# Designs tried in a protein design run: peptides against a protein of PDB entry 8YVU. Part 41

Target 1, 39 residues: chain A of PDB entry 8YVU
Amino acid sequence: PQLCYILDAILFLYGIVLTLLYCRLKIQVRKAAITSYEK
Target 2, 160 residues: chain B of PDB entry 8YVU
Amino acid sequence: TWLTVLKKEQEFLGVTQILTAMICLCFGTVVCSVLDISHIEGDIFSSFKAGYPFWGAIFFSISGMLSIISERRNATYLVRGSLGANTASSIAGGTGITILIINLKKSLAYIHIHSCQKFFETKCFMASFSTEIVVMMLFLTILGLGSAVSLTICGAGEEL

## One batch from the design tools (peptide; made by RFdiffusion4, then SolubleMPNN)

Design b1_p11_7_s2 (from b1_p11_7, 9 letters changed)
Fold by OpenDDE base, seed 3:
Structure b1_p11_7_s2 (fold): chain B 39 residues (1-39), chain C 160 residues (1-160), chain D 39 residues (1-39), chain A 11 residues (1-11)
Amino acid sequence: as target 1 above (39 residues)
Amino acid sequence: as target 2 above (160 residues)
Amino acid sequence: as target 1 above (39 residues)
Amino acid sequence: LFLLELIRSLL
C-alpha cells in the first residue's frame, strides 16, 4: 500500500512534467509551421 | 502568447472540467449510497458531511458548461457570464481543497491514534477507505481548479 | 488499496499516452527544422 | 463528435 502511494506521487509528477514539455513542444511546432509558411 | 494558447484549449478545458465534476458527483453518490455517513461516528467523512462532492460538482459543471457555450457562441454577454462562473468555480475549488486537506489530516490522525496495525477493525478500515476517497477527491478537485483558473485567465484576457 | 491500484493504472496509461504524443511531436519538430534548413 | 475531433487534433 505505501509503495502504491509513492508510485502515484511519481506518476503524478511525471504527468505534470510531460504536460509542460508537451505544451512547450506544441508551441515550437506551431512557431515552426508559421515560419515555414512565411518563407 | 499564453492567452492565445489558452483560448485554443478553452473547449478542452471546459470538457475536462465537466468530466471532473461528473466523476466527483459519481464518487459522492456512490459513497452516500454505500455508507450512511450520518451514522458514522467521527469527522472522517467531514468533506462528505459538508456535501462537497455535490456542490463542488455542480459548480464545476456549471462553469464548464458556460465556458463551452461562451466559446461556441462567441457573444460578449456569454463571455462575461462564463468569466463570473469560472471565478465562482475557482473559489469553490479552493474552498473544497481546504476542506479535503482538513479531512485528510483528521483521517490520518485517527489512523495514527488507533494504531491501525490490525486492518480487521471496522474503524481502521473505514478510516483507510475515507483517506483513499479523500485523496482521490483532492486530485480531482485540483484538476477542476486548474481548468477553472485557466478558463478564468482566458476570459479575463478576452475582456482586456 | 484497490483504489490506489486503479489510480496507478490510470496515471500509468496517461503517462504512456503522453510519452507517445511527446515522441511524435518531437519527431515533427525535427522534421520541420530539417525542412527549414534545406530551404 | 467533439471528443472525436479532440482525439483527431491530438493525434
Scores: peptide ipSAE 0.460, ipTM 0.781, DockQ to the pose 0.055; fails the geometry check
Fold by OpenDDE base, seed 1:
Structure b1_p11_7_s2 (fold): chain B 39 residues (1-39), chain C 160 residues (1-160), chain D 39 residues (1-39), chain A 11 residues (1-11)
Amino acid sequence: as target 1 above (39 residues)
Amino acid sequence: as target 2 above (160 residues)
Amino acid sequence: as target 1 above (39 residues)
Amino acid sequence: LFLLELIRSLL
């Protein structure tokens, strides 16, 4: 049971980090799209 | 360029594979240090008895390292070597998953047969612990396989 | 303990999906950057 | 360090 909870914590942290990275990347895509539209 | 992002993705996948391998190795070593699997009766730890955490970790580590080296040196001969290593790692991962699933089934069957209502019984505790470890190893193996397959596809795409 | 394993499975699936989405988004960023460079 | 550089490169 304890190991399962540790794994959950790691996976949860990983999910949060990936979500943040995804959001940052999405913002970059939007910025790139805006820059492409202004040209 | 498309190649530059693929390169970054390959490097990331390679590092992820190495990390997964290291985690598997750490789990294997911890389990071997805490539990003398050789003295445990039954097939509950069949994956450990087969040395899967060790050889699996080695295969994933080698595959990841070769992938990273191939990517960094951008040499055609290294690309083929990396592709071969990644393919071998993918096969090893698939085999590992199969072994882990079999182990998991045996562990679950053991728990069911012994009617492990009392988790404090040593055998039931060991079976439960084994199941937990096997599940974690299964997840790690799936991650490793996913990385190896991804790297293999990327490498195959570069050869075409 | 069973809930922990279910949570692990969900988090694992979530991690895979996010990784795939991140890769797709990264490809989109590249395409947008290339299109912006060609203009 | 390599992992950090990779993370930094991915960021």
Scores: peptide ipSAE 0.495, ipTM 0.804, DockQ to the pose 0.061; fails the geometry check
Fold by OpenDDE base, seed 2:
Structure b1_p11_7_s2 (fold): chain B 39 residues (1-39), chain C 160 residues (1-160), chain D 39 residues (1-39), chain A 11 residues (1-11)
Amino acid sequence: as target 1 above (39 residues)
Amino acid sequence: as target 2 above (160 residues)
Amino acid sequence: as target 1 above (39 residues)
Amino acid sequence: LFLLELIRSLL
């Protein structure tokens, strides 16, 4: 049971990090698209 | 451009494969260091006694390393040679993952046979702990399989 | 304890899906950047 | 170092 909780914590942290990276990447895509339209 | 994207994806998948292998190796070594498997009575750890986590992780790590090396050398060597090395690495990775799944199934079967009603007994605790480790290894194996399949598809796409 | 394992499975699946989405988004960013350089 | 360079190349 303790190992399960440790795994949950690691997976949860990984999920948060991936979500943040995804959001940053999405913002970057939007910025790149805007820059392409201004040229 | 598409080839450059695919190459970067392959490199990422190769790194993921190596990382997965290293995690599996770490878990195997931790289990061996914390649990005196030789002193534990019962067949629950028979798969671990065979050293499968160790040699399986090594095999998977070698496959991932070969994939990464092949991708790096693609700039200097003939495209055919690089493709051949990548394909060989993908096949090796897939085989390693298949072996891992088979061993995990065997380990799970042993744990189910030794399933006990009283959790507070030392034997039951050890069986539960083994089950948890096997489940973790199964998840890592699924990740590795996904990586190997993706690498294989990318390699096949470069051949076409 | 069974709930912990179910949570692990859900988090694991979520992690895989997020990884795939991140890869797709990264490809999209690269395509957008290339299109901006060709103009 | 090799892994760090690889991660850096991916970022």
Scores: peptide ipSAE 0.491, ipTM 0.798, DockQ to the pose 0.056
Fold by OpenDDE base, seed 4:
Structure b1_p11_7_s2 (fold): chain B 39 residues (1-39), chain C 160 residues (1-160), chain D 39 residues (1-39), chain A 11 residues (1-11)
Amino acid sequence: as target 1 above (39 residues)
Amino acid sequence: as target 2 above (160 residues)
Amino acid sequence: as target 1 above (39 residues)
Amino acid sequence: LFLLELIRSLL
């Protein structure tokens, strides 16, 4: 049971980090698409 | 295009905030339906006694709805209104997190004092259940606060 | 204890979905970078 | 519709 709460905390942190990385990557893809359209 | 991206992100954040608020309301309603919080001795349910699931969910829902409406209508007055609502929701979220942390500490202290090694005692079960619900609500509140802060930053960026 | 396992399952599923999305987005960024270099 | 667009964007 205590291991479950620790796992929840790790998975939560992982989810936050992945969400931030996904947002950053999505912004990069959009910037790359704009740059390719202006050429 | 960047504004369109920010707009899509704002809509997403607003929907996420509304969804988080609805989940908080559902949990609050379920807890109130299953547990008579008024008859529970101690501060194990202090967040529920404070009505946080209800008012917090309302604030987040209003903030999310205003953000979506502001984004859709693209009106300067709505942007200011959304910024104000998001700021208020961020403050409410921060207060909610504080209340939930205090509740969690009290619940953990209660479990420790009553030597709840035997989960079969009704009081220990209630304290454990409360702790689990408070942790879930804390998680949802952090997500809601993150969305509200993000929307506030986006709204502030549109006013500059 | 049972709620912890449910939360763990939800967070695990969310983590898997985000990982798949991140991988797809990373592949798109790489493809965009290659296309910009050939140009 | 927005949720569907979000799911479509995710997919």
Scores: peptide ipSAE 0.475, ipTM 0.792, DockQ to the pose 0.060

Design b1_p11_7_s3 (from b1_p11_7, 9 letters changed)
Fold by OpenDDE base, seed 2:
Structure b1_p11_7_s3 (fold): chain B 39 residues (1-39), chain C 160 residues (1-160), chain D 39 residues (1-39), chain A 11 residues (1-11)
Amino acid sequence: as target 1 above (39 residues)
Amino acid sequence: as target 2 above (160 residues)
Amino acid sequence: as target 1 above (39 residues)
Amino acid sequence: IFLLELIKSLL
């Protein structure tokens, strides 16, 4: 049971990190698209 | 358009928030259906007794819906409204986390006091079950908060 | 204990989905960058 | 259905 909770914490942290990375990547895509549109 | 892509992300975050709220509501309902909390002595289910799964789920659902509506209409005034709603949802999420942590501490204290070596004792089982449910609700609340914060940052970025 | 394993399964699935979405987004960024470089 | 549309929108 303790191992399960630890795994939950790790997976949860991983999910948060991936969400943040995904948001950052999407912002980068948008910036790239805007820069390409203004040129 | 870039706006359509942003809209899809905000919509996704809003749906994630609504989904989190629905899961919290489902868990609250299941716990209330399986356990008669009113007859359980002690503060093991203090978060459930306080109705957090219900009002918390409602707040997250409203915040998520407002975020989706704000994204769909793509108006500057709605962005501000969504930012406000997401901020309110973030505060609600923080409050919920606090309540859940308090409940978790009480549940843990109960387990320690009763020295639950015999897991089959009804009191120890209830305390363990409460701890599991509270932890699950805590994770869901943190996910909801994360989505609300993400939507807030996206909305703030559109206003700048 | 069973609920913990169910949560692990949900979080794991969420992590996989996010990873796939991140990979797809990264590929799109690369394609956009290549298209912008060839113009 | 809304979730499916969202998934389709994200794909």
Scores: peptide ipSAE 0.511, ipTM 0.813, DockQ to the pose 0.067
Fold by OpenDDE base, seed 4:
Structure b1_p11_7_s3 (fold): chain B 39 residues (1-39), chain C 160 residues (1-160), chain D 39 residues (1-39), chain A 11 residues (1-11)
Amino acid sequence: as target 1 above (39 residues)
Amino acid sequence: as target 2 above (160 residues)
Amino acid sequence: as target 1 above (39 residues)
Amino acid sequence: IFLLELIKSLL
């Protein structure tokens, strides 16, 4: 049971990090799309 | 710039493979040191009995190292070598996943047959521990396989 | 204990899905950057 | 250093 909770914590942290990275990447895509539209 | 980014990604994937391999090796070593798997009756530790943490770790480590070396030297022969190593690591990872799934099924079946609702029995504790370790190893193997496949695709793209 | 294993499975699936989405988004950013450079 | 740069690149 303790190992399960440790794994949950690691997976949760990984999920948060990936979510933040995804959000940043999504913002970059939007910025690139706007720049392409202005040209 | 795109090639530079891809190279950085390849190095990252290679490092991830090496790290995954090292973690798998560490888990295998810890399990072998804490538990005498040879004296455990049944197929609860079938993945460990098959030596997957050891050979799997070796394959992923070699693949990761070759990928890093290939990227650093930027030589055509190293790219081919990395592609071959990544392919071999992908096959090894797939085999490892299969073994781990079989082990997981056996462990779950054991828990069900022995009605291991109370974890106080030594056999039930061992089965539960095995299941937890196998799940962790499965996750690491999937990550390693993902890295190996990604590197294989990148290497194949460079050869074309 | 059973709930912990279920949570592990859900978090793992979430991590895989996010990784795939991140890869797709990264490819989109790269395509957008290439298109912007060609103009 | 490489790992840090990688993390920075990912961030």
Scores: peptide ipSAE 0.491, ipTM 0.803, DockQ to the pose 0.059
Fold by OpenDDE base, seed 3:
Structure b1_p11_7_s3 (fold): chain B 39 residues (1-39), chain C 160 residues (1-160), chain D 39 residues (1-39), chain A 11 residues (1-11)
Amino acid sequence: as target 1 above (39 residues)
Amino acid sequence: as target 2 above (160 residues)
Amino acid sequence: as target 1 above (39 residues)
Amino acid sequence: IFLLELIKSLL
């Protein structure tokens, strides 16, 4: 049971990091799209 | 293209493969140090008895190292060698997954047969512990296989 | 303990999906950057 | 160093 919780913690952390990176990347895509529209 | 993405992530995949291999080796070593598998009755640790954490870790480590070296040196002969190693590692990973699944089934069957409601019983505890370790090893093996396959596809794309 | 394993499976699946989405988004950012450069 | 470069590349 302890090992399972450790794995959960690692996977959860990984998920959070990926979500943050995804959000940042999504913001970049939006900024790029706006810049392309203004040109 | 997918190939271009894989090429850029090749080093990362190689490092991930090595890391996965090291973790598998660590788990194997810990299990061997804590438990005398030879004295454990039944096939609860069949994957460990087969030495999978050891040889699997070696194959993944070699594959990852070769992939990194091949990418860094950008030499055609190393690319072919890396492709071969990655293919071998992919086969080894697939075999390992199969062994782990079989072990998992045996462990689950053992728990079911002995009606392990009393977790404090030594046999039930060992079976549950084995199941947990096998599941962890299975996840790591899947990750390693994914990296090896990705590297293989990348290498094959460079040869074409 | 069974709930822990279920959580592991869900988190693992989530991680895979996020990785795929991140890769797709990264490709989009690269395409946008190339289009901006050609312009 | 390689890990740091990888992190930097990912960011």
Scores: peptide ipSAE 0.473, ipTM 0.792, DockQ to the pose 0.055
Fold by OpenDDE base, seed 5:
Structure b1_p11_7_s3 (fold): chain B 39 residues (1-39), chain C 160 residues (1-160), chain D 39 residues (1-39), chain A 11 residues (1-11)
Amino acid sequence: as target 1 above (39 residues)
Amino acid sequence: as target 2 above (160 residues)
Amino acid sequence: as target 1 above (39 residues)
Amino acid sequence: IFLLELIKSLL
């Protein structure tokens, strides 16, 4: 059970970090798409 | 385009907030249905006695719905309303986290005092179950707070 | 303990989905960057 | 329908 809670904490942190990175990448993709459309 | 990106992020955050709220409501309902909280030692389910799963879920749901509606209608009054709701939800989330942390501490203390090596003791089982539920609710509350704060920041940025 | 395992499963699934989405976005960014460089 | 549209908007 203790190992499970530790895993939960790690997975939760990973999920938060991935969400932030995903948002940043999504913004970058959109910026790149806009730049490509303006050329 | 930047505004459309921010809007899509707001919708996503709103959906996340609503989902978090629904999960919190489900957990609250399950706990209330399975456990007679009135007969349990008051410290184990303090967050439930305070009604946090219910009012917190309501705040998050309202905030999420208002955020989505505000984004879709692009009305200034709705944006301000959403900002207000998100701020209120952030405060509610912070309060909920505080309550849950206190509950968690009490539950852990209870487990420690009773030296719950025998999991089959009803008291130890209830304390363990309470701790698990509180931890889950804490994670959900943190997610809800994160979404509400993010929406608040986005809304504040639009007002500036 | 059972609730912990359920949470682990949800978080794990979420992490996998986000990782796949992140990889797809990263590929899209790279493709957009290449297209922008060729123009 | 609203949820489906929201999911489609997010995807």
Scores: peptide ipSAE 0.491, ipTM 0.802, DockQ to the pose 0.053

Design b1_p11_7_s4 (from b1_p11_7, 10 letters changed)
Fold by OpenDDE base, seed 2:
Structure b1_p11_7_s4 (fold): chain B 39 residues (1-39), chain C 160 residues (1-160), chain D 39 residues (1-39), chain A 11 residues (1-11)
Amino acid sequence: as target 1 above (39 residues)
Amino acid sequence: as target 2 above (160 residues)
Amino acid sequence: as target 1 above (39 residues)
Amino acid sequence: LLLLQLTLSLL
Protein backbone atom coordinates (compact mmCIF):
# COMPACT_ATOMS: atom_id res chain seq x y z
CA PRO B 1 0.00 0.00 0.00
CA GLN B 2 2.82 2.47 0.72
CA LEU B 3 4.45 1.66 -2.61
CA CYS B 4 1.13 2.27 -4.34
CA TYR B 5 0.95 5.74 -2.80
CA ILE B 6 4.53 6.50 -3.87
CA LEU B 7 3.72 5.39 -7.42
CA ASP B 8 0.60 7.55 -7.37
CA ALA B 9 2.67 10.54 -6.31
CA ILE B 10 5.19 9.97 -9.12
CA LEU B 11 2.46 9.48 -11.73
CA PHE B 12 0.62 12.54 -10.49
CA LEU B 13 3.75 14.67 -10.73
CA TYR B 14 4.44 13.30 -14.21
CA GLY B 15 0.88 14.14 -15.26
CA ILE B 16 1.23 17.71 -14.01
CA VAL B 17 4.56 18.19 -15.82
CA LEU B 18 3.15 16.76 -19.05
CA THR B 19 0.10 18.99 -18.79
CA LEU B 20 2.30 22.06 -18.39
CA LEU B 21 4.47 21.03 -21.33
CA TYR B 22 1.37 20.38 -23.43
CA CYS B 23 0.01 23.82 -22.62
CA ARG B 24 3.33 25.44 -23.54
CA LEU B 25 3.46 23.51 -26.78
CA LYS B 26 -0.13 24.48 -27.61
CA ILE B 27 0.77 28.13 -27.10
CA GLN B 28 3.76 27.68 -29.41
CA VAL B 29 1.52 26.18 -32.11
CA ARG B 30 -0.80 29.15 -31.84
CA LYS B 31 2.09 31.61 -32.05
CA ALA B 32 3.52 29.81 -35.07
CA ALA B 33 0.11 29.84 -36.78
CA ILE B 34 -0.28 33.58 -36.16
CA THR B 35 3.21 34.30 -37.50
CA SER B 36 2.44 32.23 -40.60
CA TYR B 37 -0.78 34.17 -41.16
CA GLU B 38 0.91 37.58 -40.92
CA LYS B 39 3.36 36.66 -43.67
CA THR C 1 14.06 18.08 -41.72
CA TRP C 2 11.47 15.33 -41.23
CA LEU C 3 14.21 12.71 -41.23
CA THR C 4 16.14 14.63 -38.58
CA VAL C 5 12.97 14.82 -36.50
CA LEU C 6 12.42 11.08 -36.79
CA LYS C 7 16.06 10.51 -35.88
CA LYS C 8 15.67 12.55 -32.73
CA GLU C 9 12.53 10.62 -31.87
CA GLN C 10 14.39 7.34 -32.37
CA GLU C 11 17.16 8.44 -30.05
CA PHE C 12 14.59 9.48 -27.48
CA LEU C 13 12.77 6.17 -27.75
CA GLY C 14 16.06 4.30 -27.47
CA VAL C 15 17.01 6.20 -24.34
CA THR C 16 13.54 5.57 -22.90
CA GLN C 17 13.91 1.88 -23.61
CA ILE C 18 17.33 1.75 -21.91
CA LEU C 19 15.97 3.63 -18.92
CA THR C 20 13.00 1.26 -18.65
CA ALA C 21 15.40 -1.66 -18.83
CA MET C 22 17.58 -0.20 -16.09
CA ILE C 23 14.57 0.35 -13.83
CA CYS C 24 13.46 -3.24 -14.41
CA LEU C 25 16.97 -4.47 -13.56
CA CYS C 26 17.04 -2.35 -10.42
CA PHE C 27 13.68 -3.71 -9.28
CA GLY C 28 14.72 -7.24 -10.06
CA THR C 29 17.99 -6.85 -8.17
CA VAL C 30 16.32 -5.23 -5.16
CA VAL C 31 13.66 -7.93 -4.96
CA CYS C 32 16.26 -10.68 -5.27
CA SER C 33 18.41 -9.04 -2.59
CA VAL C 34 15.62 -8.37 -0.09
CA LEU C 35 13.55 -11.50 -0.63
CA ASP C 36 14.90 -14.99 -0.89
CA ILE C 37 12.45 -16.02 -3.57
CA SER C 38 13.76 -19.58 -3.61
CA HIS C 39 12.60 -20.16 -0.03
CA ILE C 40 9.20 -18.54 -0.44
CA GLU C 41 6.50 -21.12 -0.90
CA GLY C 42 4.02 -20.44 -3.66
CA ASP C 43 3.85 -19.05 -7.18
CA ILE C 44 3.58 -15.44 -6.06
CA PHE C 45 7.02 -14.70 -7.48
CA SER C 46 6.69 -16.81 -10.64
CA SER C 47 7.81 -13.91 -12.84
CA PHE C 48 10.96 -13.57 -10.77
CA LYS C 49 11.56 -17.30 -10.82
CA ALA C 50 11.30 -17.12 -14.59
CA GLY C 51 13.99 -14.41 -14.53
CA TYR C 52 11.85 -11.93 -16.46
CA PRO C 53 13.25 -8.76 -14.86
CA PHE C 54 16.73 -9.82 -15.96
CA TRP C 55 16.25 -11.15 -19.48
CA GLY C 56 13.59 -8.58 -20.30
CA ALA C 57 15.82 -5.76 -19.16
CA ILE C 58 18.74 -7.16 -21.16
CA PHE C 59 16.64 -7.35 -24.33
CA PHE C 60 15.34 -3.82 -23.91
CA SER C 61 18.82 -2.49 -23.14
CA ILE C 62 20.34 -4.17 -26.19
CA SER C 63 17.51 -2.91 -28.39
CA GLY C 64 17.91 0.65 -27.14
CA MET C 65 21.69 0.60 -27.49
CA LEU C 66 21.49 -0.81 -31.02
CA SER C 67 18.95 1.85 -31.98
CA ILE C 68 21.23 4.64 -30.74
CA ILE C 69 24.30 3.15 -32.43
CA SER C 70 22.37 2.64 -35.67
CA GLU C 71 21.21 6.24 -35.65
CA ARG C 72 24.72 7.57 -35.02
CA ARG C 73 26.60 5.46 -37.56
CA ASN C 74 23.89 5.52 -40.26
CA ALA C 75 25.05 2.18 -41.65
CA THR C 76 22.57 -0.11 -43.43
CA TYR C 77 23.76 -3.22 -41.61
CA LEU C 78 23.26 -1.52 -38.24
CA VAL C 79 19.75 -0.44 -39.23
CA ARG C 80 18.86 -4.05 -39.94
CA GLY C 81 20.43 -5.13 -36.68
CA SER C 82 18.47 -2.52 -34.77
CA LEU C 83 15.25 -3.57 -36.47
CA GLY C 84 15.93 -7.18 -35.55
CA ALA C 85 16.71 -6.27 -31.95
CA ASN C 86 13.59 -4.13 -31.68
CA THR C 87 11.47 -6.95 -33.05
CA ALA C 88 13.03 -9.38 -30.58
CA SER C 89 12.44 -6.90 -27.76
CA SER C 90 8.81 -6.53 -28.79
CA ILE C 91 8.34 -10.30 -28.66
CA ALA C 92 10.11 -10.44 -25.30
CA GLY C 93 7.90 -7.64 -24.00
CA GLY C 94 4.75 -9.46 -25.08
CA THR C 95 5.95 -12.64 -23.39
CA GLY C 96 6.82 -10.68 -20.27
CA ILE C 97 3.36 -9.14 -20.11
CA THR C 98 1.83 -12.60 -20.36
CA ILE C 99 4.03 -13.92 -17.53
CA LEU C 100 3.24 -10.91 -15.37
CA ILE C 101 -0.50 -11.29 -15.92
CA ILE C 102 -0.27 -14.94 -14.90
CA ASN C 103 1.74 -13.99 -11.82
CA LEU C 104 -0.75 -11.27 -10.95
CA LYS C 105 -3.64 -13.73 -11.20
CA LYS C 106 -1.85 -16.20 -8.94
CA SER C 107 -1.02 -13.50 -6.43
CA LEU C 108 -4.58 -12.24 -6.36
CA ALA C 109 -5.86 -15.78 -5.96
CA TYR C 110 -3.48 -16.31 -3.05
CA ILE C 111 -4.70 -13.14 -1.36
CA HIS C 112 -8.29 -14.21 -1.87
CA ILE C 113 -7.75 -17.72 -0.50
CA HIS C 114 -6.03 -16.55 2.65
CA SER C 115 -8.58 -13.78 3.22
CA CYS C 116 -5.78 -11.36 3.94
CA GLN C 117 -7.67 -9.05 6.25
CA LYS C 118 -4.70 -9.06 8.61
CA PHE C 119 -2.09 -7.14 6.68
CA PHE C 120 0.50 -7.89 9.34
CA GLU C 121 0.62 -11.57 8.57
CA THR C 122 3.93 -12.27 6.85
CA LYS C 123 2.37 -14.26 4.01
CA CYS C 124 -0.23 -11.62 3.27
CA PHE C 125 2.37 -8.89 3.39
CA MET C 126 4.61 -10.75 0.97
CA ALA C 127 1.71 -11.44 -1.39
CA SER C 128 0.67 -7.80 -1.33
CA PHE C 129 4.23 -6.62 -1.88
CA SER C 130 4.68 -9.07 -4.74
CA THR C 131 1.46 -7.87 -6.33
CA GLU C 132 2.60 -4.27 -6.11
CA ILE C 133 5.98 -5.04 -7.65
CA VAL C 134 4.37 -7.13 -10.41
CA VAL C 135 1.99 -4.29 -11.26
CA MET C 136 4.90 -1.84 -11.45
CA MET C 137 6.82 -4.24 -13.66
CA LEU C 138 3.76 -4.68 -15.86
CA PHE C 139 3.54 -0.93 -16.38
CA LEU C 140 7.23 -0.71 -17.22
CA THR C 141 6.91 -3.66 -19.61
CA ILE C 142 4.01 -2.00 -21.43
CA LEU C 143 6.09 1.18 -21.78
CA GLY C 144 9.07 -0.83 -23.04
CA LEU C 145 6.90 -2.65 -25.56
CA GLY C 146 5.47 0.64 -26.78
CA SER C 147 8.95 2.05 -27.31
CA ALA C 148 10.18 -1.11 -29.06
CA VAL C 149 7.17 -1.14 -31.39
CA SER C 150 7.67 2.54 -32.18
CA LEU C 151 11.34 1.97 -32.97
CA THR C 152 10.41 -1.02 -35.14
CA ILE C 153 7.97 1.09 -37.15
CA CYS C 154 10.57 3.83 -37.57
CA GLY C 155 13.19 1.30 -38.67
CA ALA C 156 10.80 -0.29 -41.14
CA GLY C 157 10.04 3.14 -42.55
CA GLU C 158 13.74 3.77 -43.16
CA GLU C 159 14.08 0.52 -45.11
CA LEU C 160 11.24 1.62 -47.40
CA PRO D 1 -5.76 -0.03 -0.87
CA GLN D 2 -8.05 -0.97 -3.79
CA LEU D 3 -8.67 2.70 -4.44
CA CYS D 4 -4.92 3.26 -4.75
CA TYR D 5 -4.66 0.67 -7.52
CA ILE D 6 -7.59 2.20 -9.37
CA LEU D 7 -5.97 5.61 -9.08
CA ASP D 8 -2.71 4.18 -10.44
CA ALA D 9 -4.55 2.78 -13.45
CA ILE D 10 -6.29 6.09 -14.15
CA LEU D 11 -3.07 8.09 -13.77
CA PHE D 12 -1.21 5.66 -15.99
CA LEU D 13 -3.84 5.90 -18.71
CA TYR D 14 -3.81 9.68 -18.41
CA GLY D 15 -0.02 9.68 -18.78
CA ILE D 16 -0.22 7.59 -21.96
CA VAL D 17 -2.91 9.81 -23.49
CA LEU D 18 -0.98 12.97 -22.63
CA THR D 19 2.20 11.52 -24.13
CA LEU D 20 0.39 10.74 -27.39
CA LEU D 21 -1.17 14.19 -27.49
CA TYR D 22 2.19 15.80 -26.77
CA CYS D 23 3.80 13.88 -29.63
CA ARG D 24 1.01 14.90 -32.01
CA LEU D 25 1.27 18.52 -30.94
CA LYS D 26 5.05 18.49 -31.37
CA ILE D 27 4.61 17.21 -34.91
CA GLN D 28 2.11 19.99 -35.59
CA VAL D 29 4.54 22.64 -34.32
CA ARG D 30 7.21 21.30 -36.62
CA LYS D 31 4.85 21.24 -39.60
CA ALA D 32 3.83 24.81 -38.90
CA ALA D 33 7.48 25.89 -38.66
CA ILE D 34 8.29 24.24 -42.01
CA THR D 35 5.30 25.89 -43.70
CA SER D 36 6.39 29.25 -42.31
CA TYR D 37 9.90 28.76 -43.67
CA GLU D 38 8.73 27.89 -47.19
CA LYS D 39 6.73 31.10 -47.53
CA LEU A 1 15.13 18.17 -27.08
CA LEU A 2 16.27 19.37 -23.67
CA LEU A 3 12.67 19.45 -22.46
CA LEU A 4 12.19 15.96 -23.83
CA GLN A 5 15.37 14.81 -22.09
CA LEU A 6 14.16 16.39 -18.87
CA THR A 7 10.79 14.67 -19.29
CA LEU A 8 12.58 11.37 -19.83
CA SER A 9 14.84 12.02 -16.87
CA LEU A 10 11.76 12.59 -14.75
CA LEU A 11 10.10 9.45 -16.05
Scores: peptide ipSAE 0.507, ipTM 0.797, DockQ to the pose 0.077
Fold by OpenDDE base, seed 3:
Structure b1_p11_7_s4 (fold): chain B 39 residues (1-39), chain C 160 residues (1-160), chain D 39 residues (1-39), chain A 11 residues (1-11)
Amino acid sequence: as target 1 above (39 residues)
Amino acid sequence: as target 2 above (160 residues)
Amino acid sequence: as target 1 above (39 residues)
Amino acid sequence: LLLLQLTLSLL
């Protein structure tokens, strides 16, 4: 049971990190799209 | 485009593969140090008896190292060597997954047969613990296989 | 214990989906950067 | 790789 909780914690952390990266990347794509529209 | 993305992430995949291998090795050594697998009745630890944590970790480590070296040196012979190692690692990973699934089935069957209502019974505890470790190893093996396959696809794409 | 394994499965699936989405988004950013360079 | 490192450093 403890190992399962450790795995959950690792996977949860990984999910948070990926979500943050995805959000940042999404913002970059939006900025690039706006810049491309202004040209 | 997909191949180009994978090529740029090849070093990361190699590092991930090495890390996965090291974790598998650590789990294997911990289990071997804590449990005398030779004295455990039945096939609860069949994957450990087969030495999977050890040889699987070695294959993944070699594959990851060769991939990193191949990427850094950008030599054709190293690319071929890495591709071969990644292929071998992928086969080893697939075999490992099969062994782990078999072990998991045996562990579940053992739990069912002994009607493990009393979790604190030594046999039931060991079967549960084995199941947990096998699941962890299965996840790690899947991650390692995914890395090895990705590296193999990258290497194959460079040869085309 | 069963709940822990279910959580592991959900988190694992979430991680895979996020990884795929991140890869797709990364490709989009790269395409946008190339298009911006050609302008 | 530099972009990845930059992304990791910004993370």
Scores: peptide ipSAE 0.456, ipTM 0.788, DockQ to the pose 0.044
Fold by OpenDDE base, seed 5:
Structure b1_p11_7_s4 (fold): chain B 39 residues (1-39), chain C 160 residues (1-160), chain D 39 residues (1-39), chain A 11 residues (1-11)
Amino acid sequence: as target 1 above (39 residues)
Amino acid sequence: as target 2 above (160 residues)
Amino acid sequence: as target 1 above (39 residues)
Amino acid sequence: LLLLQLTLSLL
């Protein structure tokens, strides 16, 4: 049971980091798309 | 710039792979230090007996390190080397998953045969603990494989 | 303990889905960059 | 870079 909680913590951290990176990338893609439409 | 983002992503995947490998090594080392696997009846720890946490972790660590180095130097030879290492790591990860699934099946079968309602029996406790460790290792192996495959795809995309 | 394993499974699926979405987004960004260089 | 530095520090 303790190991499961450790795994949950690792997965949770990984998920948060990936979500942040995904959000940043998504924002960048949207900015690039907007800039391409303005040209 | 987009190139800087992509570079940071490859480094992140490499670091994730190294971290996964280190965790696998830690689990392997802890299990080997705490449990005398040689005296355990059956193949409950077959994945550990096969040394998977060690060689798998080494492959993932090397793949991750090479990916980071390749991304930093941006040299064609390093990119190819990283791609090769990531491919090898992906194969190793797939093999590791297979071994862990087999171990998990054996552990579950052991628990079923002994009708482990009383966890106070040393054998049932060990089987349960083994199952938990194997599931964790399986998960870590899948994460490592995912990172290695992602790095491989990134490397292949740079060669095209 | 069962809840912990369920949480692990959910977090795992989330991680896989995010990784796939991230890869797709990355490919889209690359395609957009190539199209911008061809203009 | 920070994650890499952290990884290198853990090695």
Scores: peptide ipSAE 0.487, ipTM 0.817, DockQ to the pose 0.060; fails the geometry check
Fold by OpenDDE base, seed 4:
Structure b1_p11_7_s4 (fold): chain B 39 residues (1-39), chain C 160 residues (1-160), chain D 39 residues (1-39), chain A 11 residues (1-11)
Amino acid sequence: as target 1 above (39 residues)
Amino acid sequence: as target 2 above (160 residues)
Amino acid sequence: as target 1 above (39 residues)
Amino acid sequence: LLLLQLTLSLL
């Protein structure tokens, strides 16, 4: 049971990091799309 | 640019695979140090008896190392070698997942048969611990397989 | 303890989905970058 | 790449 909670913490942290990375990447896609539209 | 990015992804996947392998090895060694699996009756630790943490970790480590080396040297001959190693690692990962699922089922069955209401009994504790370990190893194996498959796809893309 | 295992499964699934989405988004960024370079 | 390096550094 304690290992389960540790795993949950790791997975939760991983999920947060991936979400942040996804958001950053999404912003980059939007910026690239805007730059492509202005050309 | 696409090839350069794939190359960087390959390095990352290789590093991830090596790290996964190292975690599996560390976990395997800890389990072997804490539990004398040879004296445990039943198939609760069948994955450990089969040596999966060791050979699986070795395969993933070799695959990751070959991927990194292939990426760094940018040599065509290494691409084929890396592809072969990644394919072998993917097969090993799939086999490992199968073994771990079987072990998990046996471990769960053991817990159910012994009606582990007294969780403090050594056998029930060991079965629960084994189940937790098997789940962790299954997770790591899935990650390793994912990395190996991704590396295989990248390697195949370089050959085309 | 059973709730912990359920949480692990959910977090694991979430991690997989996020990884797939991240990969797709990364491919989109690359396609957008290529399209911007060809213009 | 920087993100990957950061992820690797964090890992």
Scores: peptide ipSAE 0.491, ipTM 0.797, DockQ to the pose 0.065

